# Peptides against a protein of PDB entry 4JHK, part 109

Target 1, 212 residues: chain A of PDB entry 4JHK
Amino acid sequence: EDYKIQSFDLETQKLLKTALKDPGSVDLEKVSSVIVDQSLKDQVFSREAGRICYTIVQAEAKQTNGSVFRRNLLNRLQQEFKAREETRKRSTQEWVCLVSFICNIFDYLKVNNMPMVALVHPVYDCLFRLAQSDALKNEEEVDCLVLQLHRIGDQLEKMNVQLMDELFNLLRDGFLLQEDLSSMGRLLLLEILEFRAGGWKLSDTAQKYYYS

## One batch from the design tools (peptide; made by RFdiffusion4, then SolubleMPNN)

Design b2_p17_8_s3 (from b2_p17_8 with S2E D7E E12Q N16A)
Fold by OpenDDE base, seed 5:
Order: structure tokens, then sequence, then C-alpha cells
Structure b2_p17_8_s3 (fold): chain B 212 residues (1-212), chain A 17 residues (1-17)
């Protein structure tokens, strides 16, 4: 498969390409660090990063039966997750990139097409934070929340329907009761409420909007 | 299988979060 890594310098591109094919020959801690750093700056890359991470995990498991890359990746994600409130205060853009990246790792880092259980609560915690009143007034945070729910909402619900019900209670209340929502934010909340009610199924128009 | 072995490794890393 071809991976979109043109945004990196040539040395880093070589590093990533080697990690994908021969992970035992590179510093996998450095590889994980580079991927996380770029994903925290670029939401578009974060989706590709999920695919890259999955491939490296599989390649390392096959080559050495090891998990050095995944361990370093998850440890770094935990550190960023723990510091999420500080990140949000510093930069809304970095915060939504963090949420997007965690959600994309949840989406792609699967075994037998099943998500990693350890990521379920961290993902919900991020989404619940985006569903608070102080976040719902920011269109960038609402965009992130709705995008992630479109991508992985059905999977998350299967993991814990009670948390999903609680989350959507907050979104409903935000839609109905919060006064300082942007017009687009209010429309997005309504759309995602209807999306779940419809069984998490995308229309052709919605697919183009979120995945093109 | 490779997937089964990876699943076991993932379970060992649950404490990472």
Amino acid sequence: as target 1 above (212 residues)
Amino acid sequence: SEDEELEELIEQDIEAF
C-alpha cells in the first residue's frame, strides 16, 4: 500500500518506509514520536497515521513477535491524554488534533476487526469534554466532536451503549438549551442527533462531506 | 495465528491507558 507521508522530510520518509517493511531495523520509539508529533499538528494526517500505525504493529508482531512500537505509541498517547486540559487551554487546534488522533487510533488499531478495549474510556472522556457547554460554544470543537461520532460512533456504542446515551443526552441538552451556540454548531448537533437515531448510516452527501 | 498473538500483546498493554 502507498502511504501519504510527503509532508515529512526525506530522512523521515525513509524512516517511516523502513518501519513499515522492516520495523526491527529502525528506532521504533523515534518512529512513534514522529507520527504522534505530526498528528498533533495535522488532523488530515492523523487518519493516515492510524493506518500507518496499524501496519507497523502488524509488521513488528510478524517479524519479532514484539510490541515496542505499540507500547511507545500508547505511552505517548496516555501522556498527551493526561495533559489534555492544558493542551486545550493552550490551543484549541492542538486539542482537536489530539482528540482526532486518539479516535483514529481507536478506529484503525484493531485485532480481528475488534477495537482495543483500553481506548474506549479515553475516547469517551474526550468526547464528553467536547460536549461540555464551554466547548460546544466553539465551532471548531463541535466540528471535531461531530466528525468523530460520524467515524466511530457506531463502534463506540457497541462497546458501551450507556455512555453513548449519556453523551447524547448532553448533546440534546446543548442543542435545546444552550444559547451561545453558533448557527453551524447548532445544525451540526441536530444532524448528529438524527444520524444516531437513523442507525449511524451515512448518506452519499454526508460521506463526501466527512471523508473526501 | 498472528492476530491471536497480537491480541495477547494488546491485552498486556491495557495498563498503558
Scores: peptide ipSAE 0.025, ipTM 0.640, DockQ to the pose 0.073
Fold by OpenDDE base, seed 2:
Structure b2_p17_8_s3 (fold): chain B 212 residues (1-212), chain A 17 residues (1-17)
Amino acid sequence: as target 1 above (212 residues)
Amino acid sequence: SEDEELEELIEQDIEAF
């Protein structure tokens, strides 16, 4: 199976490929750090990163029954999560990359084919932050929010419908009441409101857009 | 089960999230 890792230098690509095939032969702390670092710079990669992470976790589990990679990955992610407000202030782009990565880890890094319960609140915390008035006025943050909800909203709702209801109350209020939304931002909020109301089902066009 | 044990370990790893 091919992974999209062309954004890395050749040495790092080799490291990642080796981690995917023989995780016991590489520094899995370094691997996790590299993946997180790149995911914080490239939101497109963050989706692929989720899949890569899952594969490495499974490979290590099968090879040594170890969890070194997962532990380091999640610890690093936790550090970034804790610093999320600082990240947001420094760079909106890095912030939305962080959110995207956390959401993609939630999406791909499953245990017994189920989302990790421990990630539910962190994901919601990120989405709630994006749903605040100061974030909704930024189209880049709205884009991120809507994209993540399209990707994992149905799964996330199954984990905690009460939080999802609260989140969408904020989105509805933003759509209806917030005056400084961009035209596109307002349109995106409307779309996601309708998307959930429709049972989290994408049209063919939307499916291509969000999952290509 | 092994899956439950793994989940517990994961929970421990990110308890402070």
Scores: peptide ipSAE 0.025, ipTM 0.632, DockQ to the pose 0.131
Fold by OpenDDE base, seed 4:
Structure b2_p17_8_s3 (fold): chain B 212 residues (1-212), chain A 17 residues (1-17)
Amino acid sequence: as target 1 above (212 residues)
Amino acid sequence: SEDEELEELIEQDIEAF
């Protein structure tokens, strides 16, 4: 299987490849740290990171029945989550990367084909933060919010429909009442409102209308 | 606190799976 790890140096690439095949032969704490660090810099990588993490978790479970990698990964994720407001203040880019990474871990790192329950509220907390007025005025944050809802909104709703209703009430209010939204931001909010209303589905034509 | 609750939930998931 092909994994997109070209953004890493050769030594790190070797480390990751070894972790994917023989996790017992590498420092899994270091591996988790490297993946998190890169995911906080590259939002696009975050999606691939989720897949990589899942593979390593499965490989370790099979090889040693261990969960060292997952534990280290989730601990680091928790640390970053706790510091999310500081991260947002320091760098919007790092903040949206953090949200993207948490959402992608939720999406890919499943146990018994189910999302980890422990990640549900943290994911919602991130999305609720993006739905606040001070975030909605920033197009980069709106892009992130809408992208994540497109990716995992249906799964999140199945975990807690009440929180999803509350979130979308905020998005509706933002769309209708907030004055300093960008034109694209307003368009994206409208699209995601319609996306959920349509059962988390949108026609290709409608998709193109909002994103092209 | 919320942070403590999250830690406990994470550990529960790790132990449960």
Scores: peptide ipSAE 0.024, ipTM 0.636, DockQ to the pose 0.765
Fold by OpenDDE base, seed 1:
Structure b2_p17_8_s3 (fold): chain B 212 residues (1-212), chain A 17 residues (1-17)
Amino acid sequence: as target 1 above (212 residues)
Amino acid sequence: SEDEELEELIEQDIEAF
């Protein structure tokens, strides 16, 4: 398959390509670190990162019945999650990249075609953080929140509908009651409220209104 | 704590899968 890794230097590209084909021949801790580091800088790459990670996990399982890569990846992810408030304070961009990465790992890194249960609460924690009033006033954070809910909201709801209800109560309150939302932020909140209400689908009319 | 629970859950998933 064609993986979008052109943003890396040639040496790193070779490392990643080797990990995808022959994971036992490379330092999988280093590979995981490289992927996480880049995902924290490039939100677009975070989507690709999920796919890459899943492929490496499968390749290692088939080759050696091992899980070294997944272990290292999840350990690093846990470290970044623990430091999420400091990351947010340092850089909104890095924070939304972190959230995007965690959500994409949830989306792609499935076991037996099921989401990792261990990631459910961390994902919700990130989304709840984005749903706080201090985050809702920032368009970049609202963009991230809405994007992730579009991508994995239906899956998350299946894992815990109660948490999803609580999350959307916050979003509704933000939409209705928070005064310092930007026009775009308010529009995005309305859109995602309608999106869930429509069974995680947009009507043709709504699609044209928001995205045409 | 939430962080401790995450670590435990991750370890369980790694072991279980």
Scores: peptide ipSAE 0.025, ipTM 0.635, DockQ to the pose 0.720

Design b2_p17_8_s4 (from b2_p17_8, 6 letters changed)
Fold by OpenDDE base, seed 5:
Structure b2_p17_8_s4 (fold): chain B 212 residues (1-212), chain A 17 residues (1-17)
Amino acid sequence: as target 1 above (212 residues)
Amino acid sequence: SEDEELEKLIEQDLEEF
């Protein structure tokens, strides 16, 4: 299996490749730091990061029954989550990368093919923050919100339908009542409202309409 | 099971969330 790590220097690529195959032979704290740092800069990498993290966790568990990588990863994630409001104030781009990373860890870092319950509320907290009026006026935040709901909305709803209902009430109100949304922002909100109403699926016709 | 034990450890790691 190939992993998209071309954005790293050659030494770091070697480190990551070794971690995937023989995690006991590398500094897993360093590996986790590298992955988190890059995920906070590159939203596209965050998706790959989730898959990489899962593989390393599984490899370490099989090799030594250890959890050094997971511990370091989750500790760093907690630190970033706690500072999320300051991050948002400093940089919208870094904020949406953080949200994307948390959501992708939720999506990929499963135990017995089940999502981690402890991540449910943190993910919802991020999505609710993106659903506030001061965030909905920013197209980059709306893009992030809608993207995450497309990726993990069905899983999140299964974990807590009440929170999902509350979230979508905010999105509906934003769509209908908020005056300073961008044109694209309004379209994205409408699309995601319809996406959930359709059972977290888009018809081919709808796909063509929104993404042609 | 091993998976259940791992899940418990993961939940503990996330206690600060």
Scores: peptide ipSAE 0.028, ipTM 0.635, DockQ to the pose 0.106
Fold by OpenDDE base, seed 4:
Structure b2_p17_8_s4 (fold): chain B 212 residues (1-212), chain A 17 residues (1-17)
Amino acid sequence: as target 1 above (212 residues)
Amino acid sequence: SEDEELEKLIEQDLEEF
């Protein structure tokens, strides 16, 4: 399989490639740190990072029956999650990258093709934070919120319908009642409301309407 | 199974998440 790791320097690319094939031969703590650091800077990479992480976890488990990579990864993720409010205050960009990364880990780091139950509430916590009024006024945060719901909303709902209902109540209220939304933000909220109402599906025509 | 073992390990790693 090909992994999109061109954003890293050549040495780091080699490290990652080796981790994917022979995790026992590299410093997996370093690998996890590199992946997390990059994911916190590049929202696009965060999706690929999820897939990479899953592969490394599986490879290490099979090769050495170890879990060094996963442990370091999740510990770092937990650390970043706990500091999420500070991160948000410091940098909206870093905050949305953090949310994206957590959501992508949820999406890709499956066990027996099922989401990690332990990540459900943390993911919802992030999404609920993005659904607060002070976040909805920021288009970058709205973009992130809507993107994650497009990617993992259906999975999250299956895990907890009540939380999803509560989340979308906030989004509806934001759409209808909040006055300092950008035009694009309002459009995105409407789109995601319709997306869920349509069973987490949107027609190609509707997609073009909202994103063309 | 391998998946069950992995799940247990993952959940242990996330006890305080």
Scores: peptide ipSAE 0.027, ipTM 0.640, DockQ to the pose 0.103
Fold by OpenDDE base, seed 2:
Structure b2_p17_8_s4 (fold): chain B 212 residues (1-212), chain A 17 residues (1-17)
Amino acid sequence: as target 1 above (212 residues)
Amino acid sequence: SEDEELEKLIEQDLEEF
């Protein structure tokens, strides 16, 4: 299977490819660090990172019955999550990359074909943060929020409909009441409100945009 | 099952998340 890792140097690409096929032959702590670091810089990669992580986790489990990669990955993710407010203050771009990465890990790193329960609240915490007034005025944060809800909203709702209702109450209030939304931000909020109301189903055009 | 064991390990890893 082909993985989109062209953004890495050739040595790192080789490392990742080896991790995918023969995880026991590489430093999986280093692999996890590389993936997390790149995901925090490149929101596009964060989606691919989820798929890569899932593959490595399964490969290591099958090959050596190990969990070194998963443990290091999740520990690093926990660290970044705990520091999320500082990250947001430092760089909106890094913040939205972090959110994107956490959401994509939720999306791809499944067990028994189910999302990890332990990631539900962290994901919601990120989305709730993006739904606050100070975040909604920033189009980059709105873009991230709406993108993640398009990708994993249906799954998240299945995990906790109450939190989703609370989240969308904030989004509705933002759409209706917040004065300093950008025009595009307001349109995005409206779209996502309608998207959920429609059962989280994308049009063909929207499908291409969010899942390309 | 192996998947259930993996789930338990993953959940344990995320206990402090």
Scores: peptide ipSAE 0.027, ipTM 0.640, DockQ to the pose 0.103
Fold by OpenDDE base, seed 1:
Structure b2_p17_8_s4 (fold): chain B 212 residues (1-212), chain A 17 residues (1-17)
Amino acid sequence: as target 1 above (212 residues)
Amino acid sequence: SEDEELEKLIEQDLEEF
């Protein structure tokens, strides 16, 4: 498999490559820290990070029946989640990276082809925070919200449809009632409302309207 | 099953979320 890790220095690239092939020979706590740190800086990398994490988890399980990497990864994720409001206050960019990373871990780290139940509420908590009026006025946060719902909304709804209904009530109200949305923000909210209504897919009409 | 055991371990790792 090809992994996009060229943004790291050569030493770190070597570390990650070794972790992917021979996880028992490296410091997996350090590996997890490196992945989380980079994911909090680069939202594009966070998607790749999910895939990398899954591969390392599988490799360690197969090689040693261990879970050192996953334990350290999830512990760090818990720490960042708990500090999410402080992160948001400090940097919107870091906040949306955190949300993206949590959602990507939810998407990739499946067990028995099912999402981790323990991540359901944390993911919804992040999405609900993005759906508040103070966040909806920020286009970067709306971008993040809509992107995650496109990626994992169908899976997340299957885990808890009641929470998804509540979330989309907020999005509908934001679209209809909030005055200080950007033009793009309002467009994205409308699109995601239609996306869910269409069974988490775009109709031909919607596809043409938004992306032609 | 092994998958169920792994899920239990994952749930334990996330007990503080």
Scores: peptide ipSAE 0.029, ipTM 0.645, DockQ to the pose 0.106

## One batch from the design tools (peptide; made by RFdiffusion4, then SolubleMPNN)

Design b2_p18_3_s2 (from b2_p18_3, 11 letters changed)
Fold by OpenDDE base, seed 1:
Structure b2_p18_3_s2 (fold): chain B 212 residues (1-212), chain A 18 residues (1-18)
Amino acid sequence: as target 1 above (212 residues)
Amino acid sequence: SDKKLEELDKELLEELQK
């Protein structure tokens, strides 16, 4: 299986490839750190990072029944989550990368074929932050919010429907009442409102309207 | 906020032990 790791230098690529096949032979703390660092810089990579992380977790479990990689990964994730407001203040780009990374880890890193319960509230906290008025006026943050809801919204709702209802109340109010939304932001909010209303599916008619 | 963090730590530990 091919992984998109061309953004790393050759030495790091080798490290990652080895971790994927023989995790016991490498420093898994270093591997987790490298993946998190890159995910915080490149939102496109964050999706691939989730898949890579899942593969390494499975490989280590199979090889040694260990969980060193997952432990280090989640510890780093927790640290970044705790500092999320400072990150947002420093860089919107890093902030949306962080949200994307957390959501992708939620999507891929499952325990017993179920999402990790520990990540449910952190994910919602991030999405609620993106749903605040000061964030909704920023198209980059709206893009991130809507993208994540498209990817994992149905899973999140299954974990806590009450929080999802509250989140979408904010999105509805933003769409209807907030004056400084961008045209694209307003369109995306309407689309995601309809997306959930349709059972987290987009009709062919709606798809043509929004993406034609 | 602090309470949420404490809950996260507890839940994280529980998940890691599975």
Scores: peptide ipSAE 0.024, ipTM 0.595, DockQ to the pose 0.098
Fold by OpenDDE base, seed 3:
Structure b2_p18_3_s2 (fold): chain B 212 residues (1-212), chain A 18 residues (1-18)
Amino acid sequence: as target 1 above (212 residues)
Amino acid sequence: SDKKLEELDKELLEELQK
């Protein structure tokens, strides 16, 4: 299976490819650092990062029954999560990349073919932060919020429907009551409200209306 | 193996909730 790592230099690509096949032969702390750093800079890579991380975790488990990579990855994730408010103040772009990364780790780094329960509340915490009025006025944050809900909303709801209801109450209120939303932001909120109402599905016609 | 990994990282994962 091919991985989308063309954004890295050739040396780093080689490092990642080796980690995917023979994790015991590389510095897994360095590998985790590289993946996290890039995920915090490139939101598009965050999706691929989740898949890469899962593969490395599985490869290391099979090879040495170890968890060095996962430990380093989660340790770094913990550090970034704790500093999320400072990150948001410093850079909206880095903040939405962080949220995207956490959500994609939730999506791909499953245990026993199930989402890690421990990541449920952290993911919701990020989404709730994006649903606050000071964040909803920023189109970049709304884009991130809606994107993650499209990707993992159905899974999150299965884990905790009460939190999802509370989240969407905020989104509905934002759509109806908040005056400083961008036109696109308002449109995206409406779309995601309809998306959930439709069982986390949207007709092709509606999809074209909102995103074309 | 997946279960073992979850157990090993349980404390780290719990810290993410804080």
Scores: peptide ipSAE 0.029, ipTM 0.664, DockQ to the pose 0.636
Fold by OpenDDE base, seed 5:
Structure b2_p18_3_s2 (fold): chain B 212 residues (1-212), chain A 18 residues (1-18)
Amino acid sequence: as target 1 above (212 residues)
Amino acid sequence: SDKKLEELDKELLEELQK
């Protein structure tokens, strides 16, 4: 199985490859740190990172019955989550990368095909933050919000329909009442409102757009 | 393997909730 890790130097690539095959032979704390750091810089990698993380978790569990990697990964995510407002103030790009990464971990890091319950509220908190008026006026934040809802909205709703209803009340109000939305932002909000109303089902065209 | 991971998740979740 091939993983997209060409953005790392050769030494780090070897580290990651070894972690995927023989996690007991490497520093898994370092591995988790490298993955998180890169995911906070590159939104495209964050998607691949979810798959990589899942593979390492499985490999470690099978090899040593351990959970060192996952523990370090999730602890780091919690730290970044707690500092999310500071991150947003510093860099919108880093903020949306953080949200994307948390959502991707939620999507990929499953046990028995079930999401980790501990990630549900953090994910919703991020999405609610993106749904505030000061965020909705920023197209890159709206893009992030809509992208995540396309990818994991149906799963999140199954975990807590009440929170999803509250979130979409904010999005509806933003679409209808907020005056300083960009044209694309307004279009994206309308699209996601219709997407949920349609049962979270992607067309072939939409599938290519959001997952390619 | 999934059952093993499920058991680990219980412990991990307890740790993360503290």
Scores: peptide ipSAE 0.024, ipTM 0.635, DockQ to the pose 0.394
Fold by OpenDDE base, seed 4:
Structure b2_p18_3_s2 (fold): chain B 212 residues (1-212), chain A 18 residues (1-18)
Amino acid sequence: as target 1 above (212 residues)
Amino acid sequence: SDKKLEELDKELLEELQK
């Protein structure tokens, strides 16, 4: 498989490539740190990070029956998650990168081909935070919220439909009642409401309307 | 293999849920 790691310097690229093929020969703590650090500043990489992490986890399990990489990764994730409010106050960009990273880890880092149950509530907590009034007024946060729901909404709902119902109640109320939404923000909320209502699918007509 | 990995990280995973 090809992994998009061109944004790293050559030394780091070599480190990552080696981790993917021979994880026992590298410092997996360092590898996890590099991946998390990049994911926290580059939202685009967060998606790729999920795939990379899953591959490394599988490779380490197969090679040494170890879990050093995953432990370090999840430990760092826990630290960042706990500090999420501070991160949001410091930088909206870092905050949406954090949310994106957590969601993509949920999407790709599966156990027995199933999402990690432990990540369900943390993911919902992030999405609920994005659904609050003070976040909905920021288009960057709305973009993040809607993007994640498009990517993993169907999976999240299967894990906990009650939380999904509560989340979308907030989104509906925001769409209908909040006055300081941007035009694009309001449009995105409407789209995601319709997306779920349509079984997490968008009709061809709707696709053309919202994503021209 | 996946189950074993999950068991090894049980305590960490529980903390993530808090």
Scores: peptide ipSAE 0.023, ipTM 0.637, DockQ to the pose 0.615

Design b2_p18_3_s3 (from b2_p18_3, 10 letters changed)
Fold by OpenDDE base, seed 4:
Structure b2_p18_3_s3 (fold): chain B 212 residues (1-212), chain A 18 residues (1-18)
Amino acid sequence: as target 1 above (212 residues)
Amino acid sequence: SDKKLEELDKELLKELLE
């Protein structure tokens, strides 16, 4: 299977490829650091990072019954999550990359083919932060929020429907009551409200309307 | 085992849990 790692230099590409096939032969702490660092500055890569991480975790478990990569990855994730408010203040772009990363890890890094329960609340915390009034006025944050809900909303709801209801109450109120939303932001909120109401899917007609 | 990894995850992320 091919992974999109062309954005890295050749040395790092080699490191990642080796980690994917023979994780016991590389410094897995370094590998995890490289993946996290790139995910925090490239939102597109954060999606690929989820797939890469899952493969490395599975490969290490199978090869050595080890969990070095997983431990380092989650430790770094926790560090970045704790500093999320400072990250948001410093850079909206870095903040949405962080949210994208944690959501993609939730999406791909399964345990027994199930989402990691330990990540449910952290993911919701990020989404709730994006649903606050000060975040909804920023189109970059709305884009991130809506994108993540499209990707993992159905999974998150299965884990905790009460939190999802609370989240969407905030989104509804933002759509209806907040005055400083951009036109696109308001459109995206409406779309995601309809998306969930339709069972986390859109009709062909709605798809064309919102994303053509 | 997968269960062991799950428990490890909980320990590593304990400060993120309610």
Scores: peptide ipSAE 0.054, ipTM 0.707, DockQ to the pose 0.623
Fold by OpenDDE base, seed 3:
Structure b2_p18_3_s3 (fold): chain B 212 residues (1-212), chain A 18 residues (1-18)
Amino acid sequence: as target 1 above (212 residues)
Amino acid sequence: SDKKLEELDKELLKELLE
């Protein structure tokens, strides 16, 4: 299977490819660090990072029944999450990459074919932060919020419908009441409200209206 | 193995829930 790791230098690509096939032969702490660092810089890679992480976790489990990679990954995730407000102040781009990364780890790194329960509240915390007034005025943050809800909203709702209701109350209020939303931001909020109302589905006609 | 990882998740991410 091919992984989208072209953004890395050749040496790092080799490291990642080796980790995917023979995790016991590489420094898994270094591998986890490289993946997290790149995920914080490249939002597109954040999606791929989830898939890569899942593969490495499975490979290590099968090879040695170990969890070194997962431990290092989650430790780094914890560190970044704890510093999320400082990250947001420093760089909106890094902040939305962090949210994307956490959401994609939630999406791909499942246990017993179920989402990790431990990530449910952290994911919601990130989404709630994006739903605050100071974030909704930033189109980049709205883009991130709506993208994650499209990807994992249905899964999150299954885990906690009450939190999802509260989140969408904020989004509806933002759409209706907040005056400093961008035109695109307002459009995206309307779309995601409609998306959930339709059972996390959107008609082809509506899809063309909002995204064409 | 999955159970072990799940337990690890809870321990390592417990501070994220607060």
Scores: peptide ipSAE 0.030, ipTM 0.664, DockQ to the pose 0.670
Fold by OpenDDE base, seed 1:
Structure b2_p18_3_s3 (fold): chain B 212 residues (1-212), chain A 18 residues (1-18)
Amino acid sequence: as target 1 above (212 residues)
Amino acid sequence: SDKKLEELDKELLKELLE
C-alpha cells in the first residue's frame, strides 16, 4: 500500500515505513508521537493517520502479539482530549485537527470489527462542542463538524441514538435560530440534517444542489 | 458529568488494551 507521508522528513518517513513493515524493530512510542503531532497540525493527514495507525496496530499484533503502539497512541489521544478546551482557545485550527484525528481513529481502529466503545463519548463530546453557538458561527468548525458526521455519523448513531438525537436538535436549532451563521455554514447544516433524515445518505439530486 | 465520562473511558480503554 501507498501511504501519504510526504509531509515528514526523510528520516521520519523511513521510521514510519519500517513501523508499517517491521514494527518490532522501531520505537513505537516515538512513532505514535510523531503521527499524533502531525495529525494535530494537518487535518488532511489525520485521515491518512487513521489508516496508518490501523496498519501498524495490525502489523504489531501479527508480528509479536504486542500492543505497544496502540497503547501509546490511545494514551496520547486521551491526553489531547482532556486538554481540548485549552487547545480550542489557543488555536481553532489545532482544535479541528484534534477532532478530525479522534474521529478518524474511531473510524479505523476497530476491535473485532466493531467501533471502539471507549471513544464513543469522547467523539460525541467533541461534536457537541462544535454544535455550540460560539462554534457554529465559525465556518472552520462547522466544516469539521459536518465532515465528521458524513464520515462516522451512522456508526456513532448505532452506538448511541439518544446522543445523536440531542446533537441534531442543537444543529436544527442552530440552523433555524442562530443569526450569525455564515451562508456556507447554514447550507452545510441543512445538508447534514437532510443527510441523517435520509438514513445517512444523500440523493444524487441533493448532492448536486449542495456541492455543485 | 465530564469527569464521570472520563473515568468510564479510562476504564474501557484499559479493558480494550488487555
Scores: peptide ipSAE 0.052, ipTM 0.649, DockQ to the pose 0.141
Fold by OpenDDE base, seed 5:
Structure b2_p18_3_s3 (fold): chain B 212 residues (1-212), chain A 18 residues (1-18)
Amino acid sequence: as target 1 above (212 residues)
Amino acid sequence: SDKKLEELDKELLKELLE
């Protein structure tokens, strides 16, 4: 398989390629750090990073029955999560990249096609933060919120429907009551409300209406 | 392979959460 790693220098690309094929021959802590650092800068790579991470996890488990990479990855995620408010204060872009990365890891690092239970509450905490009034007024944060719900909302609901109901109560209130939403932000909130109401599905007609 | 990963997850969860 081909992986989108052209944003890295040649040495790092080699490191990542080796990790994918022969994880026992590289420093997996370094590999995890490189992936996390880049994911905090680039949402496009963040999506690819989930796939890369899953492949490395599988390769290491198969080769050495080890979990060094995943342990380092999740520990780093926990550190970034704990510092999320400071990150948001410093840079909205880095904050939404962090949320995106956590959600992508939730989406890709599955066992028997099941999500990691330990990531459920951290993901919800991030989404609830994006659903607060001070975040909803920022279109970049609304974009992130809606994107994640499109990608993993159905999975999250299966894990905890009560939290999802509470989250969408906030989104509905934001849509109806908050005055300083951007026009696009308001449109996106309406779309995601309809998306869930439709069973986490979007018709071709709706796709054209909201995203064309 | 998935069964093996499941066992690893159990160990990892103990390490990270407990």
Scores: peptide ipSAE 0.024, ipTM 0.645, DockQ to the pose 0.386

